# Peptides against a protein of PDB entry 5HB3: the designs that were tried, part 50

Target 1, 150 residues: chain A of PDB entry 5HB3
Amino acid sequence: RQMQDRCMSEYNQRIRNAPEGSIDPFRMACYKIIGRCDLSNRSLDGLQTDVNDWIWLQFNLARETDRSLELAGESYGLAELQASIREIGLKHFPKTAAEDTNGSFGMFFYLQILAGMFEQAIAYLYPFSYVDAVHFAIALTYYGLLRPVD

## One batch from the design tools (peptide; aimed at target 1 N41 R42 K91)

Design b1_p30_7_s4 (made by RFdiffusion4, then SolubleMPNN; from b1_p30_7, 13 letters changed)
Fold by OpenDDE base, seed 5:
Structure b1_p30_7_s4 (fold): chain B 150 residues (1-150), chain A 30 residues (1-30)
Amino acid sequence: as target 1 above (150 residues)
Amino acid sequence: SSIERDTEEFGKLYEKDKEKLSAKYKALFS
């Protein structure tokens, strides 16, 4: 908490006093990750990152519960991340088996699972691989992650 | 919106590694 407060204070001072773009990209990343500063922009500008880095960042920034006690200047929760994942799916991944040319459906399934979107993940996987969808559904049910249909 | 920015950023990163990633995840479901 003390470290986060310090990061936020430093960020606010630098944003007010420093020319735009003059902050070191690594320092900016620290302000985002530790201080939760400017969470409306979750990109790491000026750093060479890949999709795995992006995934890591989003899940580290996202909080499972809106802790009202988080002194974070900005809130970013699991719900917002899930919304982003939904839009990513609509824009960048096949919607049907007929649209699948590269077998990328597996990655979107993985993203949904990571985001806790279990029901949606199974529903998405079903038309691509019935057998796998059933197996995952059984497994998720066993671990209490899928609610049994009453 | 923030979601739109996330989607665009993901897209840029994903397109760079799309082939590699597709191959990786395809192998998991083969």
Scores: peptide ipSAE 0.518, ipTM 0.920, DockQ to the pose 0.795
OpenDDE base, seeds 1, 2, 3, 4: peptide ipSAE 0.508, 0.518, 0.514, 0.516; ipTM 0.918, 0.920, 0.920, 0.919

Design b1_p30_8 (made by RFdiffusion4)
Pose (drawn by RFdiffusion4):
Structure b1_p30_8 (pose): chain A 150 residues (1-150), chain P 30 residues (1-30)
Amino acid sequence: as target 1 above (150 residues)
Amino acid sequence: LIDDFLDSVNENIDEHKDEYYEWLKNETAL
């Protein structure tokens, strides 16, 4: 309780609202991760990072809590992470084979799998490659990670 | 088959990291 309050306040007063270009980029990153500061802006600004670093941060900051009482601030768990993956799908990725030329649909399928969006990931992949979708579904069904119809 | 698909997906991601990063880096709102 103490450390979360001190760390959150310290980050807001002496880092976010501090002179720009003065605070080490990695230090700001360490505070965002350790203290989960500013869950509203889950980026790694000021660092040479790629898409995998961004993806990692989304999960790294995610935490699951019992759905019974409040958290300090806004919650960020698997549910909120999935909601974010969904909008990235509509905005940046195709739904039909006609919209895809480079083979990028695989990235969104990969993202949905990471987030545990198994039903949606398989349904998304089938139009691009029904063979791979059929067999990935077999792999998931074997371990019990695919909700079937009654 | 699944291994071949995943290798293709990994090769594609490696080739298009900058593009994917430009798409996703500003997608941080709650």

Design b1_p30_8_s1 (made by RFdiffusion4, then SolubleMPNN; from b1_p30_8, 17 letters changed)
Fold by OpenDDE base, seed 4:
Structure b1_p30_8_s1 (fold): chain B 150 residues (1-150), chain A 30 residues (1-30)
Amino acid sequence: as target 1 above (150 residues)
Amino acid sequence: SLEEFLKKVEENYKKNKEKFYEMLKNENKL
């Protein structure tokens, strides 16, 4: 808690006092990830990132801390990440094989799996590949990750 | 096989990752 408060203080001080663009992006990233500063901004400005970096960042930002200790407005957990993925999926990913011109279903499936949205991932995969969905469901069940639907 | 399926997913990921990244940019998620 003390470390987080310190990070927040330093982050706020730097944002207020440092000239625009003068702050080391890596340092800012550290404040964001470790100090959970400005979680509303889920990007790392000034850093060249790819999809893998973005995914990594989202998961790190979504670290479950004791939510009771998080300041109002600075909470971002797995639930929020999952909600974001759902939103992205609804807007930008195909819902059926007929809509999938680029084979992008795999990307969304992958994102859902990473986010622990196993049931939804299987349900999503089903219309694209029944066999694969079943196989994956079996695998997830074997590893205890898929809850049996009663 | 599960391995073949995972490979397919990986291939799809590799194929679409850049497009997805651009989409994220456009949605101001980056």
Scores: peptide ipSAE 0.199, ipTM 0.775, DockQ to the pose 0.436
OpenDDE base, seeds 1, 2, 3, 5: peptide ipSAE 0.109, 0.169, 0.111, 0.138; ipTM 0.693, 0.749, 0.695, 0.728; seed 5 fails the geometry check

Design b1_p30_8_s2 (made by RFdiffusion4, then SolubleMPNN; from b1_p30_8, 19 letters changed)
Fold by OpenDDE base, seed 4:
Structure b1_p30_8_s2 (fold): chain B 150 residues (1-150), chain A 30 residues (1-30)
Amino acid sequence: as target 1 above (150 residues)
Amino acid sequence: ILEEFFKKIEENFEKNKEEFYNMLKDENAL
């Protein structure tokens, strides 16, 4: 908590006093990840990143913190990440096998799994690969990650 | 069986990761 407060303080000070874009991207990343500063911008400007970095960032920003202690606008948890993934899915990923021209369904499936959206992931995968969806459902059930739908 | 399944997912991921990343850029999500 003290470190977070310090990061926020430093971030605010630097934003106020530093020219735009003058802050070291790595330092900015630290303020964002540790200090949870400016979580509305879930990217690392000025750094060359790939999809793995993006995924990593999303999960690191989506900390399970006590939401009651977070300032309004600076709250970003798993629920928000899941919502973001849903939105991305609706916009950019195929809904049916017929729409899947590039075979990108697996990417969205993977993102959903990473975000703990197991039921939705299986439901999504089902029309693309019945066998895979069933196998994955069995696996998740075995590991206790999938709740049996009564 | 599970290993094969995960391998398939990983292969799919590797094939589509660049396109996905580009889509994220286009949507200013990055």
Scores: peptide ipSAE 0.210, ipTM 0.792, DockQ to the pose 0.389
OpenDDE base, seeds 1, 2, 3, 5: peptide ipSAE 0.190, 0.200, 0.199, 0.207; ipTM 0.779, 0.789, 0.785, 0.790; seeds 1, 2, 5 fail the geometry check

Design b1_p30_8_s3 (made by RFdiffusion4, then SolubleMPNN; from b1_p30_8, 21 letters changed)
Fold by OpenDDE base, seed 5:
Structure b1_p30_8_s3 (fold): chain B 150 residues (1-150), chain A 30 residues (1-30)
Amino acid sequence: as target 1 above (150 residues)
Amino acid sequence: VLEEFFEKVKKNFEKNKQKFYDMLKDENKL
């Protein structure tokens, strides 16, 4: 708790008082990841990242905790990540096999699976590959991960 | 069957990583 409060205090102080570009981006990343500071900013400014890094960051920031018990002043849960993935999917990923170019459907399917969006992932995969969707649904059901859809 | 499917998905994911990253930039998610 004391560490958390200290992180927030230091982060706020630095962001307000430090000259532009003078803050170590790795330090800021630590404040964000460990201290959970400024979770509304889901990026790591000044760091070169790839897709895997982005995914890793999002899942580390996303916590399935009771928001009322969140030690940080800000909270970012799995629901927000799922919403973000959904938003990206709606804008940028194919809806049908006819729209699919270069197998990009697999990426969106994968992201949904990682985010625990199993029902939506299966529903999304279905028009691309009926057989694969069924097999995956069976597997998810076997492991108790698939729930009835709305 | 599932393993083969996962390999296919992984391959497609790797193939489209850069495209996805560009989309994230466009959406100000990075």
Scores: peptide ipSAE 0.118, ipTM 0.729, DockQ to the pose 0.433
OpenDDE base, seeds 1, 2, 3, 4: peptide ipSAE 0.097, 0.106, 0.109, 0.117; ipTM 0.709, 0.720, 0.722, 0.731

Design b1_p30_8_s4 (made by RFdiffusion4, then SolubleMPNN; from b1_p30_8, 18 letters changed)
Fold by OpenDDE base, seed 4:
Structure b1_p30_8_s4 (fold): chain B 150 residues (1-150), chain A 30 residues (1-30)
Amino acid sequence: as target 1 above (150 residues)
Amino acid sequence: ILDEFFKKVKENLEKNKEKFYEMLKDENQL
């Protein structure tokens, strides 16, 4: 908590005194991760990230704590991340095999899996690759990650 | 079987890397 408060203080100070976009991206990441500063902006302009790094960042920005205890007044948990991924999927990824011109379905599947959206991921993958969906479903079930469908 | 599947996924990710970047830029997430 003390560290978080310090980060918030420093962040606010820098935001007030520094030109826009002049804060080091890594420092910005620290302020966001530790200080929970300005979580509405989850991007880091100065950092080139691949899918793995991006999702890693998102998870680190997420907090599995009681929202009522969020000191920064902003909360971003797993649910919000999952919602964001859903929105991304709706906007940018194919919904059917017929829409998949570039074979990008796997990326969205991957994002959903990483975000713990196992049931949705399997359901999404199914129309693109039945065999793969079944195989992955079996695997997830084996590891206790996939809940039985009612 | 799982290894083969993950290989496919990885290949897919690599293939669509640029698309991902463009997508994130559009969403202001990158």
Scores: peptide ipSAE 0.175, ipTM 0.777, DockQ to the pose 0.401
OpenDDE base, seeds 1, 2, 3, 5: peptide ipSAE 0.172, 0.173, 0.163, 0.175; ipTM 0.773, 0.773, 0.769, 0.776; seed 1 fails the geometry check

